Peptides against a protein of PDB entry 7RZF. Designs and how they scored, part 62

Target 1, 358 residues: chain A of PDB entry 7RZF
Amino acid sequence: PFQEEHLKQLYKIVPIKDIRNLYVTFPIPDLQKYYKSNPGHYLGHLIGHEGPGSLLSELKSKGWVNTLVGGQKEGARGFMFFIINVDLTEEGLLHVEDIILHMFQYIQKLRAEGPQEWVFQECKDLNAVAFRFKDKERPRGYTSKIAGILHYYPLEEVLTAEYLLEEFRPDLIEMVLDKLRPENVRVAIVSKSFEGKTDRTEEWYGTQYKQEAIPDEVIKKWQNADLNGKFKLPTKNEFIPTNFEILPLEKEATPYPALIKDTAMSKLWFKQDDKFFLPKACLNFEFFSPFAYVDPLHCNMAYLYLELLKDSLNEYAYAAELAGLSYDLQNTIYGMYLSVKGYNDKQPILLKKIIEKM
Target 2, 358 residues: chain A of PDB entry 7RZF as posed
Amino acid sequence: PFQEEHLKQLYKIVPIKDIRNLYVTFPIPDLQKYYKSNPGHYLGHLIGHEGPGSLLSELKSKGWVNTLVGGQKEGARGFMFFIINVDLTEEGLLHVEDIILHMFQYIQKLRAEGPQEWVFQELKDLNAVAFRFKDKERPRGYTSKIAGILHYYPLEEVLTAEYLLEEFRPDLIEMVLDKLRPENVRVAIVSKSFEGKTDRTEEWYGTQYKQEAIPDEVIKKWQNADLNGKFKLPTKNEFIPTNFEILPLEKEATPYPALIKDTAMSKLWFKQDDKFFLPKANLNFEFFSPFAYVDPLHSNMAYLYLELLKDSLNEYAYAAELAGLSYDLQNTIYGMYLSVKGYNDKQPILLKKIIEKM

## One batch from the design tools (peptide; made by RFdiffusion4, then SolubleMPNN)

Design b1_p12_2_s4 (from b1_p12_2, 7 letters changed)
Fold by OpenDDE base, seed 2:
Structure b1_p12_2_s4 (fold): chain B 358 residues (1-358), chain A 12 residues (1-12)
Amino acid sequence: as target 1 above (358 residues)
Amino acid sequence: KELVEELEEILS
């Protein structure tokens, strides 16, 4: 476990690659024994959320961050880390203190709202889906993984323990949240801008870095993080599949797509899956417009239209992705192409959302 | 997103 001397530290690291990253790390207790409730997963899901009112959404709106990941990581024996990692813009590199303030504001929001059983249930359901449709791992990888898991789980639970949430433990969620405090923080900033400003070299990789104590005044600013009204808990994920029924193969099923509708304005092809037998579908739409590529202006307008459309769909895209749904929108020489893929159960909902924005 | 992959030991 880190001693007090290891906390409230800032590391300025020079990368080999041209990257800008911020790592905000908290030491947390070993949560392995709590695998049935997995409070670190609950918090990672919320802190790493990308929907409206999320930490990422706000940091993106300020132009400071491109991507965000949050969650638990294994540490040394007897402790773990909770990490919030962001990809920084050039502007974000100048606002690291403010970015971290926003992180603590979001954490404060989570404390204020308290643990939500419905969020736990969504995590449980998502994990159940992931487990049910887990691709067959390669035997070598599977064996190595099982060997590792056997150290942490009873033999009877080894196959399921990583995926099956069983117990809602708000007390453990609050316990982990209580560790996500400024007094426990370790900050690493990775940027080429620190070149020539470092005084240490890491022995293993030769990474150049500088270590500094975070000023008490900065720690105090983060400790006084208020509620930011822009932060909200996510809405319920409407895309989580619940129906996994595989329809029986029709007697007249063709090995190729069959034309099932042919009108002046539309053609529809259908092929039933005869190979994979998964509750998944691919919906592909090609839209034809005589105006899409008449001239360079129309071509550019069509491009801009799709970029704006994609931007307007970002609020749904993340929730859909979590639920195993995806969409794609592309310009074509004749107009546009739309694809919706993944679990078939909630595809109509995603499709409706897309069409409502068109 | 949730952190799933082990970040390379930058700060271990």
Scores: peptide ipSAE 0.155, ipTM 0.771, DockQ to the pose 0.013
Fold by OpenDDE base, seed 1:
Structure b1_p12_2_s4 (fold): chain B 358 residues (1-358), chain A 12 residues (1-12)
Amino acid sequence: as target 1 above (358 residues)
Amino acid sequence: KELVEELEEILS
């Protein structure tokens, strides 16, 4: 465990690559024994969420952050870390204190709302889907992984322990959330802008850095983080599949797509899967427009239209991705291409949302 | 996104 002297520290680190990152790290207890409830996963799911009212959504709206990752990481023996990592914009690099304030505002929102059993159930359902359709790992990799897992889990649970959530433990969620406090923070900022401003060199990699105590006034500011009305818990993920039925292969199944609809305005090809036997589908749409590629202006307008459309769909795209659905939207010489891929059960919902935004 | 294991060595 870090001693008090290692807390409330700011590290300014010079990277080799041109990257701008912020790491906000909290030492937490070892949660391995709580794998059946996995409170760190619950908090990582919420803090790392990308939907409306999320931490990332607010930080993106300010132009400070591009990406956000949150969750638990293994540390040395006997403790773990909870880390919030963001990719900083140039502007975000100037607003690190405010970014961290927003992190604590979101954490305060989680405290105010308390643990939600429906969120736990959603995590459980997502993990169950991931487990059910886990690709057969290559035997060597699988054996090595199992051997590692055997150190942490009972033999009977080795196959399921990483995915199986069984126990809703609000007490453990609150326990971890109580560790996510300003008095327990370590901050690292990674930027080339610190070149020539460092006074220490890391012994292992020669990384140049500066260590500073975070001022008490800044810690106090973060401790007094109020509720920000822009932060909301995510809505239920409507894309989580529940039907995994695989239809029997038809006797008339063709090895190639067959034309099943032919009209003046539309053609439809269909191929049943004869290889993978998964409850997955690929929907591909090609739209033809005489105006799409007529001149550079129309091309640019069509490009801009798709970028705006994608932006308008970002809120749903994250939830769909978590549920194993994806979409792609591209300009073509003839117009537009749309694809929807993944589990077939909720594809109609995603497709409807895309069309409603078109 | 949720943090998956591949956090780079920067904070070790």
Scores: peptide ipSAE 0.170, ipTM 0.769, DockQ to the pose 0.014
Fold by OpenDDE base, seed 4:
Structure b1_p12_2_s4 (fold): chain B 358 residues (1-358), chain A 12 residues (1-12)
Amino acid sequence: as target 1 above (358 residues)
Amino acid sequence: KELVEELEEILS
């Protein structure tokens, strides 16, 4: 465990690549023994969420952050880390203190709302889906992975332990949240802007860095993080599949797409899966408009339309992605292409959401 | 990955 002298530290690190990253790290207890409840995964799911009212959504709206990752990571023996990692914009690099304030505001929101069993259930369901449809790994990779897992889990649970959530433990969630405090923070900022401003060199890779104590005033600002009304818990993920039924192969199934609807306004081709036998579908739509490419203005308008449409769909995209659904929207010479892929059960919901935004 | 490992060493 870090001693108090190792806490409240800021590291300014010079990268080899032109990257701007912020790492906000909290020492936490070793949570491995709690794998059945996985409180770190629960918190990582919420802190790393990308939907409306999420930490990322707000930080993006400020123009400070492009991406966010939150979660637990293994540390040295007997402790772990909880890390919030963000990709910083140039503007975000100037607002690191405010970004971290927003992180603590979101954490404070999680404390105020308390542990939510429905969120745990969603994590459980998502993991169950991931486990159920886990691709057969190559034998060598599979054996190596199993060997690694055997160090942490009973033999009988090795295949399932990474995926099975069994116990809702609000006490453990609160325990981890209690470690996500300014007094327990280590901050690393990675930017080329620190070149020539460092006084230390890391021994292994020769990485140049500067270590500074975070001022007590800044720590106090973060400790006094109030509730930001822009932060909200995510809504329920409506895209999580629950029906995994595979329809029987039709006797007249063709090896190629068959035209099943032919009208003046629409043609529909259908091909049943005869190879993978997964409860997945690909819905591909090509929209034809005589106006889409009639002139450069219309082309540009069509492009802007799709960019705006994609932006308006971002709120659903993340939840869909978590649930194993994806969509794609592209301009074509004749109009627009829409693709919806993944588990078939909730595809109609995603498709409806897309159409409602069109 | 490399940077994360480097950071882990600095942050460990």
Scores: peptide ipSAE 0.029, ipTM 0.730, DockQ to the pose 0.010; fails the geometry check
Fold by OpenDDE base, seed 5:
Structure b1_p12_2_s4 (fold): chain B 358 residues (1-358), chain A 12 residues (1-12)
Amino acid sequence: as target 1 above (358 residues)
Amino acid sequence: KELVEELEEILS
């Protein structure tokens, strides 16, 4: 367990690679015994969310952060960490205090809203989907993993324990959330900009770093983080599949895509899966325009159009990804290409969202 | 995204 002297510390670290990262770390209790409720997963899901009103969305809007990852990590015996990690822009490197303030504002929003059972249910459903369609791990890796898991879980639960959420425990969510406070924070900033400004060397890797106490004034600023009206809980994920029915193989199933529609304006090919038998589909659309690549101007306009379209779809992209759906939009020499892939159940919803933005 | 267990050990 970290002593008080190890809290409220800032580490400035010189990387070997040209990277800019911020790590905001909180020591938390060992949550292994709470695997059935997994409060750290609940908080990681929300803090790491990328939808509208998310922490990442706001930090991106400021131009300070490119990516965000949040969640629990195993530590040494008897404790874990909750980590919020962001990829910093050059501008973000100048605004680390403000970035962390926004993190605490989001955490404060989570406190204000309280634990949401529907969010837990979504996590449960997502994990159930992931478990049900988990690819067979390679035997060697699987056996080693199982052996490790056997130390933590009952034998009967070893196969499911990582995915099985059974108990909504708002008390445990609040308990973990209560550990995410400025007084418990450890901050690490990774940037080449600290080269020549360090005074310590890490013994294991020779990493150069500087350790500083975070000023009490800064801690107080973070402690007084107000509710930021830009932060909102995510909306319900409409893309989570619920129907996993696999249609029977048709007697006339072709080994290659068959042309099932042929009109002046459209051709449609279809191939039923005869190998994998998963409730997944790939929808591929190629759009042809005689004007798409007539000249550089049209080409550039088509490019800009797709970039704008992708940007307008960002609000759905993350939720779709979580639910095992993806889309791709590309310029082609003849026009554009759209692909929708993943679980078939909610593909029509995603497709509709895309078309509504087109 | 949620932190998946495979976080690169940057801060050991």
Scores: peptide ipSAE 0.182, ipTM 0.778, DockQ to the pose 0.014

Design b1_p12_3_s1 (from b1_p12_3, 4 letters changed)
Fold by OpenDDE base, seed 1:
Structure b1_p12_3_s1 (fold): chain B 358 residues (1-358), chain A 12 residues (1-12)
Amino acid sequence: as target 1 above (358 residues)
Amino acid sequence: SDIDLATLVPDS
């Protein structure tokens, strides 16, 4: 157990690699016995969320943070850590106190809203999808899912996501959330900017660092974190698949795409999956425009259009990725290419969202 | 090298 002298500490660490990271860590009880409810996973999902009104969204909008991961990490001797890890910009390195203030504002928002059963259900459904297809997906598909999960979970949380959630325990969520307080914080800042400013060396790896107490005034500032109206709970993820039915292979199934529709304005090819037998589909659209590449101006306009379209779709990108859906938009010499890939069940929803923004 | 923040955990 951490003694009071080990809390409210700041570590300035010199990395070997040119990286800028902030680790905000909280000692928490061992949650392994609570694997059926996994309150750390619930909190990691929300704190690490990348959607509108998330902690990351606000920190990105200020230009301070590139990426954020939240979740539990195994500790020693019957305790764990809850860690919020961010990749810092050069500007973010100057605003660490304010970044942490925003973390506590988001945590305060979670306290004010209380535990949400629908969020737990989404975590359960996402874990069920991940687990069900873990051994069936090829490494590339699995890696893509892991990458999506790693946006909000440390590697350790990805391993815990292998367990099916069974029990909604709001009491345990509140218990963990009560440990996420300024008086229980340990902060590590990793930057080469601390080179030559350290006074200690770590015994095992020779890592140079400086340890400082966080000033009481800073702790009080974080303790008085108000509700920031920019922070909101995520909306429900409409892309989570619920139907995993695989249609039987038709007797007349072609080994290659067959032309199933031929009109003056469109051609459609279809191939049933005869190899993978997964509830997945690939939708590929080629749009042809005589104006797409007539001249450099039209080419630049087409490029700008797609960049704006992609930007307008960012609100769905994270939720789609979590649900095992992806989309791609590219300029082609003939016009535009659109691809939608992943679980087939909710692809029509994502496709509709894309078309509504076009 | 992921700085194992566990190394910043006092052994006590």
Scores: peptide ipSAE 0.026, ipTM 0.675, DockQ to the pose 0.100
Fold by OpenDDE base, seed 3:
Order: structure tokens, then C-alpha cells, then sequence
Structure b1_p12_3_s1 (fold): chain B 358 residues (1-358), chain A 12 residues (1-12)
């Protein structure tokens, strides 16, 4: 178990590769017995969220962080870790203390809002989708994974235990949040900028590092993290599929796209899936304008329009991705191309959002 | 290579 001497530590690590990473780690109790509620997943979903008002969105807006991952990791016997990992920019490397402050501000926001059953339900629904359509893992990998899981789960639940959220346990969410405190933090910064500034070598890989105590003043600064009004809980993900019905193959199904609508202003081709039998669709739209790319001005306007459109859709991008939807927007020599792909159930919603921004 | 930060856990 981590003793007090192992907490509030900063590790400066020299990587072999030119990478800049920050790891903010908290020891947490062993939550394996609570797999049906998985409070660590709930917190990882929120802390790792990429939507408006998220931790990542704020840190990106400051130019400090490129990516963020939050979640539970298994530790040694009897404990786990909750880890927030970020990819740092060069500027972010200079603002690590402030980045961690923002992490604690977001955690404080989660405490203030309390556990949300709708967020748990969203996680449950997302996991159900992921489980239902999980590609058959490679048999060897699957067997090895099952063998490992059998140590922790009843045999009957082994296949589902990682995915099935069944119990909303706000008490356990709060319990984990209570461990995400500055007094329990272990920080690792990975950067080549620490080369020649280390005093220790890791025994296994020869990794050069320096260990330092985090100053009490810095710990206090993080303990006094206020509510940052820029942080908001995510909105409900409207793109999560609920209908997984696969339509029967039509008798006249063609192996190639067939023209099903021909008008003066539009042509529509359709091909039914005859191979995968998934509740997925690909919607592809090509827009033609006689004014597209006629001259450099029109080219630049079309480019700018598309960039603005993409920017206006960023608020939906992450939620769509989580729900197994994607969109693509491209300039073409004739105008614009739009693609919407993924589960068909909520594609009309995403398409409507795109059209409303056009 | 994920530096297994677990290796930075002193064997207690």
C-alpha cells in the first residue's frame, strides 16, 4: 500500500522518444467487486470527455494539451489507480501546475454536481453498443483475456462483466471522487527537457528520472481549487443508437448502387448491405455548384465556408464518435462532399444538425 | 512503450 511518503511526489522522467506527457495518478481502493457499477468508468467518461465544457476543451483552448485520457487502471493486489494522462504541448510543459489545478477544478465541479444517473445510463448504453458489436477478438487473445477475467468474475458473467453496467451506485462514485485529492496525488512528467537533470535510474529499463516532493504550497493551491465556470457537465448524447434492427435483404437487391430517385436537382443511389448485416449505413452527399471553384475567390470562399462549417459542428463530433457515428466534409472541384457513417438509427439526427449549420 | 508507472511504485 502507498504510504504517505509515496504521495505528493513529482517524477521527472526522460523518455527515449520525443514525447511530452503528464500523468496525474491517484491510488484508489480495489473496485473489482463493484464491476456492476464501475464508478471508475463513470468518472473516466466525464474526466476524459472531449465535448464543450470538458477538461480537455479548456486545456486545448489554452494551448497546453493535445489529448486527455482519464480512467481506472489496475494496480498491485488490493489497490487500483485512477490516472489522468495528457499529451502536453511545449507551452503546456511550462504550465503543469496550472494544468493540474484545472484537473482539480473539474473534479470539484463533479463533486458539486454530484453523481448523475443519466450519465450512468449513457455509459451503460454506450457499453451495451460496444459489447453488442465488438468484433470477435482473436481467439488466442480472447482466451487469454477470459482466463484472466475468471479470477475476478463468475464464469457466467465473464463475457459481459467488462461491459454490463447494472447498478447505479452514487455512493461509490463519491467514494472514488474523495480519493481524487491533492494529498493523494502522484505526478509524472515525461519530457526530454529533463535530460541531464536527473539523479536516478530505473532498474528495469534504465530510464533516467528525478523524484521530488511536491511543495506544500502547490498542494494547498490545488486543495483550494475553486469552481471554474468554464467547466460544465456534458449534454446528453443524442446519437446513441437504440434501434438495432437489420432490415431484410430486398429481393431485388443489386450488388451495385441503383438509381432510386432521379430529379432535376438530385439523384439518389442506394445499395443494401449484403455482406456485413450490421445496423449501419453510409450516407454520401455530393453537392454541385456551378460557382464552385470558378475562380480563386470562389475557391477561397468555398474553403472558408467548409472550415467554418466544420468548426460549427465540433460540438457534436465527440458525441457522435462515442456513439459510433462519424461525418466527413470535403471540398471538391465541383462543390462539397459530405459523408455520414455509422449506426443508422441516429444518422438522421446528425444529418439534421449538419444541415442546420449549413 | 508505456512506462509502466507501476514500476515507480516502490514494492511496499
Amino acid sequence: as target 1 above (358 residues)
Amino acid sequence: SDIDLATLVPDS
Scores: peptide ipSAE 0.026, ipTM 0.698, DockQ to the pose 0.102
Fold by OpenDDE base, seed 5:
Structure b1_p12_3_s1 (fold): chain B 358 residues (1-358), chain A 12 residues (1-12)
Amino acid sequence: as target 1 above (358 residues)
Amino acid sequence: SDIDLATLVPDS
């Protein structure tokens, strides 16, 4: 276990590559025995969320962070880590203390809201989807992975243990959340800007670093993190598939798209999948406008329209991605192209959301 | 090389 001397430490690390990263690390108990509830995954899902009101959304809005990852990581025997990792902008490198403050504000929001069973259920459903449609790993990789997992799980559960959430354990979520405190933090900043400012060398890779104690005043500032009104729990993900039925191949199924609707205003082609037999579909729409490419002004207006449309759909992008749905919007010479891809069950919902923003 | 920050953790 980490002693007090190992906590509240700041590491300034010189990378070989030109990268700027911040790692905010918390020692946590070994959660392996709680794999059926996976409280670390629950917290990682929320802290790492990219939707409106998320930690990442706010930090991106400040121009400080590009990407964020949150979750548990294996440690040494008997403990794990919870890590929040962000890719820093140049400006973000100057605001590390404030970035970490925002992290603690979000964590405080999670404390205030308490564990949500519906969020757990979404994690469960997402994992079930991922498990059901996981590509068969190569035998060697699969065997090696199974062999490692056998040390932690019963043989009968090895295949499902990583995916199957069975038990909502709010007590364990709160237990992990209680470890996510400033007094338990280890911070690492990775930047070339620390070159020539380090006093230690790591033994394994020769990485140059400096270790400093985080000032008590900074710790206290983070301990007093208030509720930032910009942080909100995610809304329910409407795009999570629940129906995985594969329709029988029709007798009249064509090897090529067949024209199934022909009107003055629209043509519709359809091809049933005859190869993959997955509960997935690709919807492709081409919109034709005689005005789209009439002149440079109209072309620019069409471009601006599409950018505005994309921006208006950002609220759904991450939720759709998590649910195995994607969309694409492109300008064409003739107008606009829209594609919706992924699991077919909730595609109509996503399509409706897109149309409502058009 | 991703610096495994876990290596900066002293063995307990």
Scores: peptide ipSAE 0.024, ipTM 0.690, DockQ to the pose 0.110
Fold by OpenDDE base, seed 2:
Structure b1_p12_3_s1 (fold): chain B 358 residues (1-358), chain A 12 residues (1-12)
Amino acid sequence: as target 1 above (358 residues)
Amino acid sequence: SDIDLATLVPDS
């Protein structure tokens, strides 16, 4: 167990690589016995959320942070850690105190809203999807982002949590959230800018660091974190699949795409999956415009249009990604290309959202 | 190597 002397500490660490990271760590009780409710995962999902009104969204808007991960990590026997980790920009390195203030403002928002059963249900549904297809999905290139999230979850606990989210325990969520306080914080800043400013060396890796007590004034500033009106709970994720039925192979199924619709304004090609047998689809749309590349002005307009469209869709990007959906938009010499990929169940919803923004 | 910040246990 951490004693009071181990809390409210700041570590300035010199990395070998040119990286800038902030780790905000809270000692928490051992939650292993509560694997059926996994309150740490609930909090990690919200704190690590990337949608509108999220902690990351605000920190990105200020140019201080590139990425954010929140979650629990195993500790020694009898305790765990809750960690908020961010990738810092050069500017963010100068604003660490304010970044942490925003973290506590978001945590205060979570306290004010209280535990949400619908959020727990989304976590349960997302985990059920991940578990069901874990062994069936070949590690495609998408594994890198999920791997980033997985780096903060013990792989075994992710597997166990995925299978075992059965009980909504608001009391345990509140208990963990009560440990996420400034008086219980350990901060580590990783930056080459601390080179030559350290006084200690770690025994295992020879990592140079400096340890300092966080000033009481700074702790008080974080304790007095107000409700920031920019922070909001995420909206419900409409893209989470619930139907995983694989349709039987049609008698007329061809090994190549077949033309199933041919009109003056559209052609539709279809190929049923005969190899993977996954509840996934790829929708590809090519839009043809005679004006798209007539002249440099039209080319620039088409480019600008697509950039604006992409920007307008950013609100759905994270929710779609979490649900195992992706979309791509690109300019072509003939107009525009749209691709929607992933679980087929909610693809129509994502497609509708895209078309509504077009 | 991920600096296991958990292993930055203060010297007892």
Scores: peptide ipSAE 0.025, ipTM 0.677, DockQ to the pose 0.095

